# Peptides against a protein of PDB entry 5VZU: the designs that were tried, part 66

Target 1, 271 residues: chain A of PDB entry 5VZU
Amino acid sequence: GRTLEDIFHEHMQELILMKFIYTSQYDNCLTYRRIYLPPSRPDDLIKPGLFKGTYGSHGLEIVMLSFHGRRARGTKITGDPNIPAGQQTVEIDLRHRIQLPDLENQRNFNELSRIVLEVRERVRQEQQEGGHEAGEGRGRQGPRESQPSPAQPRAEAPSKGPDGTPGEDGGEPGDAVAAAEQPAQCGQGQPFVLPVGVSSRNEDYPRTCRMCFYGTGLIAGHGFTSPERTPGVFILFDEDRFGFVWLELKSFSLYSRVQATFRNADAPSPQ

## One batch from the design tools (peptide; aimed at target 1 S253)

Design b2_p28_1_s3 (made by RFdiffusion4, then SolubleMPNN; from b2_p28_1, 8 letters changed)
Fold by OpenDDE base, seed 1:
Structure b2_p28_1_s3 (fold): chain B 271 residues (1-271), chain A 28 residues (1-28)
Amino acid sequence: as target 1 above (271 residues)
Amino acid sequence: MPDTQFLQDFLQSILDSIAETGEIPDLK
């Protein structure tokens, strides 16, 4: 029978072969594309920019994080044998915060899966409802035949009718104890641990996170075959670090801000 | 060295997923 080691060697040989094919095929045509850093906005969750990750078997990954209203996007700057450069590796829905359970329940992969899949279903429902409103609005622009509005005469203002008496009924004010929704404590870091069975390249991930969001990651076979979006969790650790849990892959990617200053990397101001 | 253990654990998670679902997950 094939050993795990045989499968590992076969997969490594395939990855090396794919890297060799890609590097050798592009060795004659290295297209340098200028990358512009996204402009920072006051409402951005963190400063946008370049982040260095360790991605699965591929090793070094550079991702550009950018904010687009209530969405964040990770764009691959480095390609790999599966996902080419310029693809959106992660899409984050900043409307759908993930609430992590306590530290004990965070170790349960099935609990994280339940929470994420419940959010996925809500996102799907919201997309279906918004699709119906957009569909119905386009159909009814039948040609408004400009029927001439007949000038209906100004009917006179009927007079002030009189003094109806104040009935006293002293209905007791039922104290509706408005359950004060405790303002979501946006600022306190919570203890963080990966679920059991989620693979991390380094155990040196932050053990405290600020907040988590629902997101999707792009996966594909070698040569960008059968690309699909899988559910995941974006984890904000701090201003310079975030992670992504790939739920179906049971894997974790850690990203750290690239501290290098780039001259003339700012997007040209929209003229 | 690329941590061969991470890749082994990743490959194992794929094999486990294939065994559970009957579907080859698209490897990222």
Scores: peptide ipSAE 0.017, ipTM 0.369, DockQ to the pose 0.043
OpenDDE base, seeds 2, 3, 4, 5: peptide ipSAE 0.005, 0.016, 0.008, 0.006; ipTM 0.373, 0.403, 0.392, 0.365; seed 3 fails the geometry check

Design b2_p28_1_s4 (made by RFdiffusion4, then SolubleMPNN; from b2_p28_1, 12 letters changed)
Fold by OpenDDE base, seed 2:
Structure b2_p28_1_s4 (fold): chain B 271 residues (1-271), chain A 28 residues (1-28)
Amino acid sequence: as target 1 above (271 residues)
Amino acid sequence: MPDTKFEQEFLQSILESIQETGQVPDLK
């Protein structure tokens, strides 16, 4: 077989080569793209902006977090050998909160996996149902060229039929107990721990989280080969920190707000 | 193909395993 050393050497050589290609492309053809910070909205879960992740062999990753109604997006500002800059590294569904269990059960990867996969299945069902409604709506606008069928003249009949009393059928509106989404108590964050077997490059992650949401992460091979979306958990720790658990990868990525002040980083107001 | 993150973490797990054991695991 290939030794792990052979695989490691081949992979590290490929990573170094890819980094070298990317770096050497900077020497020959710097394409500068201006990045604008997204404007903050009142309904944004946290202030949008630049976040940094530290990814060992890739170094500094910068991700732009932005909010788009009931979705959040992490967009890569820095590319890596697998995922180029400008790709959506994470997509978060703010409709689908992940409820973490107690700390004892949070240590169980299979429990987290179950919870996430149940939410993934709900998201898939909602997409199928919404796809059917959108499909049926397009089919009916066949232009019926209504040929002008001729004006046959038929007759008058007037009859006045009578005064049917409106029966007051007082159908009690069944109280659809809208399961009151208990307003996420902005109180003490839930105790948080990574499941056993989830790798973290930094053991210094926040041990309390405010809330978690279902999301998907982009994964790809070197050179952006076979890109796919994998299920995961977005973890909001605080205003300046979030994490993403990559479920299939058994990995955790910590992101911290870039505290640097950027001059002229605001998007020009739409004129 | 595994993500950069998977590959990195896999590589890191290999590196950690090599550092801890002093042996390169044979991936059969």
Scores: peptide ipSAE 0.026, ipTM 0.521, DockQ to the pose 0.025
OpenDDE base, seeds 1, 3, 4, 5: peptide ipSAE 0.020, 0.024, 0.023, 0.026; ipTM 0.446, 0.503, 0.486, 0.508

Design b2_p28_2 (made by RFdiffusion4)
Pose (drawn by RFdiffusion4):
Structure b2_p28_2 (pose): chain A 212 residues (1-129, 189-271), chain P 28 residues (1-28)
Amino acid sequence: GRTLEDIFHEHMQELILMKFIYTSQYDNCLTYRRIYLPPSRPDDLIKPGLFKGTYGSHGLEIVMLSFHGRRARGTKITGDPNIPAGQQTVEIDLRHRIQLPDLENQRNFNELSRIVLEVRERVRQEQQEGQPFVLPVGVSSRNEDYPRTCRMCFYGTGLIAGHGFTSPERTPGVFILFDEDRFGFVWLELKSFSLYSRVQATFRNADAPSPQ
Amino acid sequence: EYELHVVDYDLDRLFALEPAFPVPRGPV
C-alpha cells in the first residue's frame, strides 16, 4: 500500500526489492510442504493458531502459536532472511509470570531489564541443576496502536540472527497478553516491540492427525 | 473457508543474496 517514494528510505526499499525479485523468480512453479493448525486444549491453554505479527523492517509475518506444556511456541509461517520461515521465533515460559508495575514503573526501561534478566538467571538455575499498560521509554513499536491494557506477562526468549540466518541466538524478552487474540513481545536487547494479532480467517482440512 | 498452504522456498538462494547495506539482527 505504498509507492517507490515511501519506500526509497531505505533499508526496507532494499529488502522489499530483494523479496520481490527472489519470490518472483519462481513464476508460480512452486513446491508446497504440509503444515497443520495446532491442537486445542482446555484448561491447559490460552488459545492457539495463526497470528499476523510485526517484524520490524521486514514488515508483517505470519506466526503460529502452539502450546507444549509449560511453554508456548511461536513458529514462523512466513519469514525473512534473518530468521526464516519454519523457525521458532519465540518461546514463552508459562511458569514464569512477570508482575506488571504501575504505569510509571512500566515506563522505566532499566527496571524492566533488571527484572527480565533476573528471571533469565532463575531459569538458568532451574534448567542447569486486566490493568493499564505502556511500553517503556526507548522501546520502539512499529504499530503504536498497541492496546493500552493487558491481562498478563511472561518471560520468553526470541531467536535472532544476522542476514543469512547466521549465528542464530536466543535473546531474552517478555511476552504480553492483551486479549484472547492479541499479544506482544518486547525484544529486550533490541529495545523493540512486536505486536501480534489473530488471523480471523477459518481454515478447511488444516487439523493435524494427532499432537505428535 | 480457506485452505492452508506453505511454499517450500530455496533458502540457499535466499541467503546468497548480497545486500547493499547492513541488515540488522532481529525485528529492527

Design b2_p28_2_s1 (made by RFdiffusion4, then SolubleMPNN; from b2_p28_2, 12 letters changed)
Fold by OpenDDE base, seed 5:
Structure b2_p28_2_s1 (fold): chain B 271 residues (1-271), chain A 28 residues (1-28)
Amino acid sequence: as target 1 above (271 residues)
Amino acid sequence: ELELYEVDEDLEKWFSIKPKLPVPRGPV
């Protein structure tokens, strides 16, 4: 009988072969779509743009990082056999920071798994609570009983109310300067190591990270079959590098900014 | 030129990394 290992090796060979076919067949009828770079916003965690990533058996991928309020998205520019181009390969919740333990405990996959799954459960609870509030608000469209047209009230004459002098109560609006939470000091990054048993295509990953966030990654079978979101960790290393730990897959993807300048890549201003 | 694809010469390294999902090849 085939071992689970034999099935895994055959699947990996198929993925490599499919990639080779996609890379070697320049004569295919290709549909081209213009992409635009997302505009940079002051509140963006880093400059949005194109990143070159390593994605396990999926080799090199181009991902566009974009920011959407308290969420970041990695959108596939290059497809793979599992997930087509234009799909959101990663979704990051910038409200849910992951606090990594010390460097010794970071080597323990079970500790990282515990931390991530606790955050996942909080996110799930928040989604359920917000779903209930949205559900209850729609139920009380009771039938608009056609209240009968109330009779025209007569135009009673405007009595000249007296000239009450406006007291200049110069209540100084206390500028509650909402203490803009100082952007968390760009302090010395935390020492970073992958947990034991997390596979990386590139062993030369940054050994210091600025911050980590909870996120979900999209996984699927070939031809985008049975797509699901799995928990993971977005790791910001610097302005030009981030990673994603795929918790269930026990894999790490490193993404580095594409330094190429593109002419006319800016999104047209919304007219 | 944007290198979108890199051939990894280390096939063992490719085989060590889990795919996004095992294709359910039907029971052979």
Scores: peptide ipSAE 0.021, ipTM 0.509, DockQ to the pose 0.072
OpenDDE base, seeds 1, 2, 3, 4: peptide ipSAE 0.029, 0.011, 0.017, 0.036; ipTM 0.511, 0.457, 0.520, 0.516; seeds 1, 2, 4 fail the geometry check

Design b2_p28_2_s2 (made by RFdiffusion4, then SolubleMPNN; from b2_p28_2, 12 letters changed)
Fold by OpenDDE base, seed 4:
Structure b2_p28_2_s2 (fold): chain B 271 residues (1-271), chain A 28 residues (1-28)
Amino acid sequence: as target 1 above (271 residues)
Amino acid sequence: ELDLYQVDYDLEEWFSLKPKLPVPKGPV
């Protein structure tokens, strides 16, 4: 029978052929949609924009990183045979920081898996609790019988009464020393290594990370069949680089900022 | 001036030309 390896090899050959056709035959199988760069916000973890992502089997793709309050999103700018363009390849929960262990324990895939799955369970619980609060609030629209309360009359406009003096109460301005939140010092990055058995297309990834967050990645079969979200780790390396560890796939994708400037890529101001 | 485009496969055209192989769920 075909081995799992044979199936992956055939799939990779098909993807390579599709990419070859794509790159050699500019117009014959491609749809184009004009896009704009997301505006940068002060609270954005890094500047939003285009990143070159390396997916193990698929190779190089373009992803747009954007921030949405406590969530970040990687949106595919290049589609592939599995996942169309405009899909959210990664969704990051910036509320759920992943704490990596020491460098020795980071090599243990089972330890990373444990940490991620514990956070996944917390996220699931929070979603269930928040779903219950939204459900109970709708039940109490009892039928208010609108009894027609009668038109009671327009009573008149009584008069001007007088002078009351301004009491000077000199409340002392309590100097609430606004503790200037010291800009979180870009702390010394934590040493970073991929777990043993996590595949990377390139072994040249940053060996130091700033912070990690829980996230989910989108996976699908050819033609966007049976799409599902799988747990993973978003790894912020620096202003221009992030990674995603696909936990179930045991794979790592590195994303590097596209350094090109685009003159007409700003979203038109909402008129 | 360089405009940005999202670029997708015409999957309908592609899969009209090729038989859909059952492929394991790829990462992306």
Scores: peptide ipSAE 0.180, ipTM 0.687, DockQ to the pose 0.449
OpenDDE base, seeds 1, 2, 3, 5: peptide ipSAE 0.165, 0.170, 0.172, 0.172; ipTM 0.620, 0.652, 0.681, 0.612

Design b2_p28_2_s3 (made by RFdiffusion4, then SolubleMPNN; from b2_p28_2, 12 letters changed)
Fold by OpenDDE base, seed 4:
Structure b2_p28_2_s3 (fold): chain B 271 residues (1-271), chain A 28 residues (1-28)
Amino acid sequence: as target 1 above (271 residues)
Amino acid sequence: ELELYQVDYDLEKWNSIKPKLPVPRGPV
């Protein structure tokens, strides 16, 4: 039978061939769709935009990061043989922060795996509970027999009455000093290291992270066959860099902001 | 003007020129 190694070699050969054709024949095998940058919002974790991501065997790809309330999304701008462009390569749940252990325990892949899978289970439970509340509300449209209640008459408009005095009750303004939540000082980032056995295409990744979140990554076979969402960790390093740990793949993707400014890249205002 | 484009493989053209390799489930 084919070994996992044979399958990996065949996959890599196809990827190399596709990249060779892509780079040598330019537009011959490509499709293009005009896109626009997502608008920035005040509540966005970082500025949305284009990032250069590393996808192990696929190498360098372009992803657009966008924010959608309590979720972030990485959308592929470059397609690959496995996952078409416009697919959400990563989906991040900003409600579910991952707490990394100390630097020694971060080297333990099984510890990271445990933490991520515990959060995955919570997310699954919350989705099941929220699904039940939405189901029960639809049942009680009993048939209201609309009995035609009769047209009782238009009684008239009486008039006048007067004066009532303005009582001055001077309720003291209780100065609820809204404790200005000091903008959480961009605290000293946590020391960060990849677990042993997690592959990175580049060993030059940030060794300090601001925060981590639970997320899912999209994986598929060639031609987008058997697409699946796999658990992972979104790692915010800084304003211009984030990572994703693909837990099942034991791989790390580093994403770095595209520093290029684009003219006319804003979405046209909805007319 | 600099325009942004999503870029994907033309799968019809690709499938016409590529060797018919078996479809493994790839990583990412």
Scores: peptide ipSAE 0.256, ipTM 0.725, DockQ to the pose 0.394
OpenDDE base, seeds 1, 2, 3, 5: peptide ipSAE 0.228, 0.203, 0.205, 0.252; ipTM 0.664, 0.663, 0.690, 0.668

Design b2_p28_2_s4 (made by RFdiffusion4, then SolubleMPNN; from b2_p28_2, 14 letters changed)
Fold by OpenDDE base, seed 5:
Structure b2_p28_2_s4 (fold): chain B 271 residues (1-271), chain A 28 residues (1-28)
Amino acid sequence: as target 1 above (271 residues)
Amino acid sequence: MEELYQVDYDLEKWNSLKPKLPIPKGPV
């Protein structure tokens, strides 16, 4: 039977061939779809935009990071043999922060896996509970009982309520010193290290992170066969860098902002 | 005029060309 190694080798050969044709016959084997950059919002975790990401054997790809309330999305701008362009390569739940352990325990892959799988189970429970509330609300289309004709409103007379005197109690406006929520100190980022056995194409990843969130990554076979979402960790390093740990793949993708400015990349105003 | 495009594989054209393109036996 084909070994996992044979399947991986065949996959890598096809991937290399596809990349070769992609690079050698660029004009002939590609489809293009015009895209627009998402508008920035004040509540966005970082500025949305284009990032260059690493996908192990797939190499360098372009993703668009966008924010959708309490969710972030990484959309593929460059398709690959497994995942086409326009797919959500990563989906991040900004409600579910991952607390990384100390630097010693961060080296333990099983500890990171435990933490993430516990969050995944909570997310699954919340989705099941919210699905039940939406399901039960549709069932009571009770029969339209013919509401009998509304009886005429009797005009009962307006009783004169008495003229209660205006008490002038001049309560001083206590200066509610709005405690300016100290802008959450961009505190010294937590020390960060990849777990042992997680592969990174770039060893020069940031060694401190601001925050981490639960997320899912999209994986598929060649030609987008059997697509599934796998659990992972989104790691915010800074305004221009984030990472994603793919737990099942034991891999790390580093994403860095594309610093190019595009004059005609804004979405047309809705007419 | 600078425009942004997503770029994907034309899988139909890819599959049509795959048999015709000898992979150069170069050192990888």
Scores: peptide ipSAE 0.288, ipTM 0.675, DockQ to the pose 0.155
OpenDDE base, seeds 1, 2, 3, 4: peptide ipSAE 0.268, 0.270, 0.247, 0.296; ipTM 0.679, 0.671, 0.663, 0.723; seed 4 fails the geometry check

Design b2_p28_3 (made by RFdiffusion4; failed a check: the pose's geometry)
Pose (drawn by RFdiffusion4):
Parts: structure tokens; sequence; C-alpha cells
Structure b2_p28_3 (pose): chain A 212 residues (1-129, 189-271), chain P 28 residues (1-28)
């Protein structure tokens, strides 16, 4: 929904062109691989499926939320040259909730960083052996209409890599649940926020034979 | 089978729907 003008500034002009050129080289001669929608589950769940998400200058990408015990997974359905389609973009630790401060402490980025890095350390120890909401100051959000109330937060990590999916790594962050079908992820080391929202469309023949 | 796009293409993949369910066209 834009022209060459609104895009010729600039890093996104380049990424958008590459994508157009690259994808159009297929002239609809494509191979398709099977995917499935995730299993629903009662008590042990807060609702799986496809979501539209903001991935900065790459624009929106489709991400599938699925539940695997005390962890939720976000898997890319569409992706980008940094983190491609089919990868785990996010991992939410559902046993490590994070308490939300009053608005003024939410605004303090360093408080959020200290709190998140604390949880990352406690997690490393374990493995080794709704109220008003606001983003902290200095955290970018492409959406800006992110909901200002939220139900809960959890520690999670996101996958990052340079161009070409080079040296991918987990970086700490915080997952934010707004309502039954909108959630967010604060990328701590990037001071950036990704807002996700449920794909409302219904899909035929998409259920999996089983969880395995 | 007939494949219908569900969304815009990403750089490395795009989602489609057919008579047999959901598929991803992987451009990687």
Amino acid sequence: GRTLEDIFHEHMQELILMKFIYTSQYDNCLTYRRIYLPPSRPDDLIKPGLFKGTYGSHGLEIVMLSFHGRRARGTKITGDPNIPAGQQTVEIDLRHRIQLPDLENQRNFNELSRIVLEVRERVRQEQQEGQPFVLPVGVSSRNEDYPRTCRMCFYGTGLIAGHGFTSPERTPGVFILFDEDRFGFVWLELKSFSLYSRVQATFRNADAPSPQ
Amino acid sequence: LTFTPVTHPGFTGQLYQSEEGLFVADFS
C-alpha cells in the first residue's frame, strides 16, 4: 500500500526489491511442503494458531504459536533473509511469569533489563544443574497502537541472525499477553517491540494427525 | 491440487491452502 517514493528511504526499499525479484523468479513454479495447525488443549493452554507479526523493516510475517508443555513456540511461516521461514522466532517460558510494575516503572527501560536478565540467570541455573501497559522509553514499536492494557508477561527468548541466517542466537526478551488473540515481544538487546495479532481466517484440512 | 495463497510472500516462504490443507512454498 505504498509507492516507490514512500519506500525509497531506504533499507526497506532494498529489502522489498530483493524480495520482489527473488520471489518473482519462481513464475509460480513452486514446490509446496505440508504444514499443520497446532493441537488445541484445554487447561494447559492460552490458544494456538497463526498470527500476523511485526518484524521491523521486513514488515509483517506470519508466525505460528504452538504449545509444548511449560514452553510456547513461535515458528515462522513466512520469514526473511535474517531469520528464515520455518525457524523458531520466539520461545516463551511459561513457568517464569514477570510481574508488571505501575506505569512509571514500566517506562524505566533499565528496570526492565535488570529484571529480565535476572530471570535469564535463574533459568540458566535451573537448566545447568488486566492492568495498564506501556512500553519503556527507548523501545521502538512499528505499530504504535499496541494495546495499553495487558493480562500477563513471561520471560522468553528470540532468535536473531545476520543476513543469510548467519550465526543465529537467542536473545532475551519478554512476552506480553494482551487479550485472547494479541501478544507482544520486547526484544531486549534491540530495544524493539514486535506486536502479533491472530489470523482470524478459518482453515480447512489443516489439522494434524496427532501431536507427534 | 489447486494452491491458493493465504498471504503475501515473505522473502523465504509463503503460505498456501489446498484441498489437502496448508502448505508452505519455501524459497530457500

Design b2_p28_3_s1 (made by RFdiffusion4, then SolubleMPNN; from b2_p28_3, 10 letters changed; failed a check: the pose's geometry)
Amino acid sequence: MTYRPVTEPGFTGQLYEGEDGLYLADFT

Design b2_p28_3_s2 (made by RFdiffusion4, then SolubleMPNN; from b2_p28_3 with L1M F3Y T4R H8E V24L S28N; failed a check: the pose's geometry)
Amino acid sequence: MTYRPVTEPGFTGQLYQSEEGLFLADFN

Design b2_p28_3_s3 (made by RFdiffusion4, then SolubleMPNN; from b2_p28_3, 9 letters changed; failed a check: the pose's geometry)
Amino acid sequence: MTYRPVTEPGFTGQLYEGEDGLFLADFT

Design b2_p28_3_s4 (made by RFdiffusion4, then SolubleMPNN; from b2_p28_3, 9 letters changed; failed a check: the pose's geometry)
Amino acid sequence: MTYRPVTEPGFTGQLYQGEDGLYLADFL

Design b2_p28_4 (made by RFdiffusion4)
Pose (drawn by RFdiffusion4):
Structure b2_p28_4 (pose): chain A 212 residues (1-129, 189-271), chain P 28 residues (1-28)
Amino acid sequence: GRTLEDIFHEHMQELILMKFIYTSQYDNCLTYRRIYLPPSRPDDLIKPGLFKGTYGSHGLEIVMLSFHGRRARGTKITGDPNIPAGQQTVEIDLRHRIQLPDLENQRNFNELSRIVLEVRERVRQEQQEGQPFVLPVGVSSRNEDYPRTCRMCFYGTGLIAGHGFTSPERTPGVFILFDEDRFGFVWLELKSFSLYSRVQATFRNADAPSPQ
Amino acid sequence: SLEEVFDEEFLRPEDIPKIREELEELLE
C-alpha cells in the first residue's frame, strides 16, 4: 500500500526489493509442505492459532501460537532472512507471570529490565538444577495503536539472528496479553515491541491428526 | 527520527553491508 517513494528510505526499500526479486524467481513453480493448525485444549489454554505480527522493517509476518504444557510457542509461518519461516520466534513461560505496575512504573524501562532479568536468572536456577497498560519510554512500536489495557504478562524469550540466520540466540523479553486475540512481546535487548493479532479467517482441512 | 527507528528496527548494523551485497547479486 505504498509507492517507491515511501519506501526509498531505505533499509526496508532494500529488504522489500530482495523479497520481490527472490520470491518472484519462482514464477509459481513451488513446492508446498504440510502444516497443521494447533490442537485446542480447555482449562490448559488461552487460545491457539495463526496471528499477524509486526517484525519491524520486515513488516508483518504470520506466526502460529501453540501450547505445550507450561510453555507457549510462536512458530513462524512466514519469515525473513534474519529468522526464517519455520523457526521458533518466541517462547512464553507460562509459570512465570510478571506483575504489572501502575502506569508510571510501566513507563520506567530500567525497572522493566531489572524485573525481566531477575526472572531470567530464577529460570536459569530452576533449569540448571484487566488494568491500564503502556510501553516504557524508549521502546519502539511500529503499531502505536497497541491496546492501552491488558489482562496479564509472562516472561518469555525471542529468537534473534543476523542476516542469513547467523548465530541465532534467545533474548529475554516479556509477553503481554491484551484480549482473547491480541498479544505483544517486548524485545528487551532491542527496546522494541511486536504486536500480534489473531487471523480471523477460518481454515478447512487444517486440523492435525493428533498432538504428536 | 521515528521513521528512521522503524527503518532500522530488527536490523543489525553489521547486516547492512551484507544486505546491499545480496541485493547487488539479485540485480545481476

Design b2_p28_4_s1 (made by RFdiffusion4, then SolubleMPNN; from b2_p28_4, 12 letters changed)
Fold by OpenDDE base, seed 5:
Structure b2_p28_4_s1 (fold): chain B 271 residues (1-271), chain A 28 residues (1-28)
Amino acid sequence: as target 1 above (271 residues)
Amino acid sequence: SKEEEYDRDFLFESDIPKIKKDLEELLK
């Protein structure tokens, strides 16, 4: 019988071959698409832009990080055999912060799994409630054929204009100073460690993180077969580094900013 | 062989779960 090692070896050969075919297609029929860097906004968690990361056996990947209100998105700039370029490799929900436990409990994968799955269920509930409101709103616009009830001429009731003196009761609008949750000071980041059994290509990941958010990662088979979103954790380390923990895959991807300056890479101003 | 060393260096444990999914799709 084939050993597990034989199966892995055959599969690795296939991955290499697919990567080779994909890269060799560059010799024949290339469509070049200009990529623009997303504009930076003041409310962006970090500066948007290109990040380099490693996705398992596919090696070096380039992703574009962009911000869309309360969501962030990692878009593949480089495709791989599973997920083509232009797909959203990660989607981050900036409404759903994940609080990591202490460093000792961070080593427990089951604790991280519990935390992430609880957030996933909240996100599902919010989606179901929002789906019901959108569904009920469309159902009641049945075409009421409002029969044209004849316009009876309602008589001009007279313009009694009593000069009721406006009492200037200047009730001071109590400034509900929405306590702007002070952006959690860029203080000493929380100590960070990967759970036991989460694999990383490099053990040289940052050992402190600023904040974490719930996210979903895209996974698919070869040729983009059976694409699905899996739960994960977006980890912001600093302005130039973030990670993603793939919960179901028990894997970690580290992304680092591409420091190259691109001339004329800014998005054209919307006309 | 240099190929066996290269194959070992390519088989990161981090790749196993993705490889497993790809294999599950190939075995369908």
Scores: peptide ipSAE 0.022, ipTM 0.468, DockQ to the pose 0.101
OpenDDE base, seeds 1, 2, 3, 4: peptide ipSAE 0.019, 0.017, 0.015, 0.018; ipTM 0.454, 0.478, 0.467, 0.454

Design b2_p28_4_s2 (made by RFdiffusion4, then SolubleMPNN; from b2_p28_4, 11 letters changed)
Fold by OpenDDE base, seed 4:
Structure b2_p28_4_s2 (fold): chain B 271 residues (1-271), chain A 28 residues (1-28)
Amino acid sequence: as target 1 above (271 residues)
Amino acid sequence: SKEKEYDLDFLKPEDLPKIREDLEKLLK
């Protein structure tokens, strides 16, 4: 019988061959596109930039992490046979924080699955409600044929006099309950472990995470066939590391910041 | 049958037959 090692070796050979075929197709048509680093904003969860995925099968996986208000995006810089470069491999909803249970219950995949699916249903409901508001707003512009109502004459209503005494109605300044900016709790990192049955190609992942968010990952067949978004968990470990748990795939992806400084990689200032 | 879409990053040994078929299509 084939060992797990034999199967893995064959799998790696096929993936290398696929990458070779795809890269060899570029030998005649290398289009270079300059990539700019996204501008950093004060409200960014972490500094945006390039992150290296620790995927064993694909070799070098590079994603650009960027922040877009309440959303974060991982954009593939390296393409693969399934997902070409420039696609959004992950989309993170920063509105939907996931609270991980205690370390014992984190081992339960079904518990994580429940939590993620409950968030997914909330996100779907919010999208449906927001879709209804956008739909109703378009319906009411029936063409009002503005019939030209005739210019009725300006009656000169007379200039009655000034004397309205300013009533000192001392409206009590309603205590604007300053919504206490809950101090951005430098959330003490919580213990982190992958659920049982979630595969990691790298067992050396951070065992403490700062926070988690709901997200979706892009999956596709070879040649970018039938692309779909699957539910997952974005895990922020620290300023330089994040992970993504692919719920349906039962897989974990670790990303580490590329520590290289690139000269002239800053986005041109919007003139 | 929904063709299981495979993210290459998460391909399993079970996906090898499809990978092979897709490679054979790229080589023709």
Scores: peptide ipSAE 0.019, ipTM 0.405, DockQ to the pose 0.272
OpenDDE base, seeds 1, 2, 3, 5: peptide ipSAE 0.020, 0.016, 0.017, 0.013; ipTM 0.389, 0.451, 0.406, 0.346; seeds 1, 2, 5 fail the geometry check

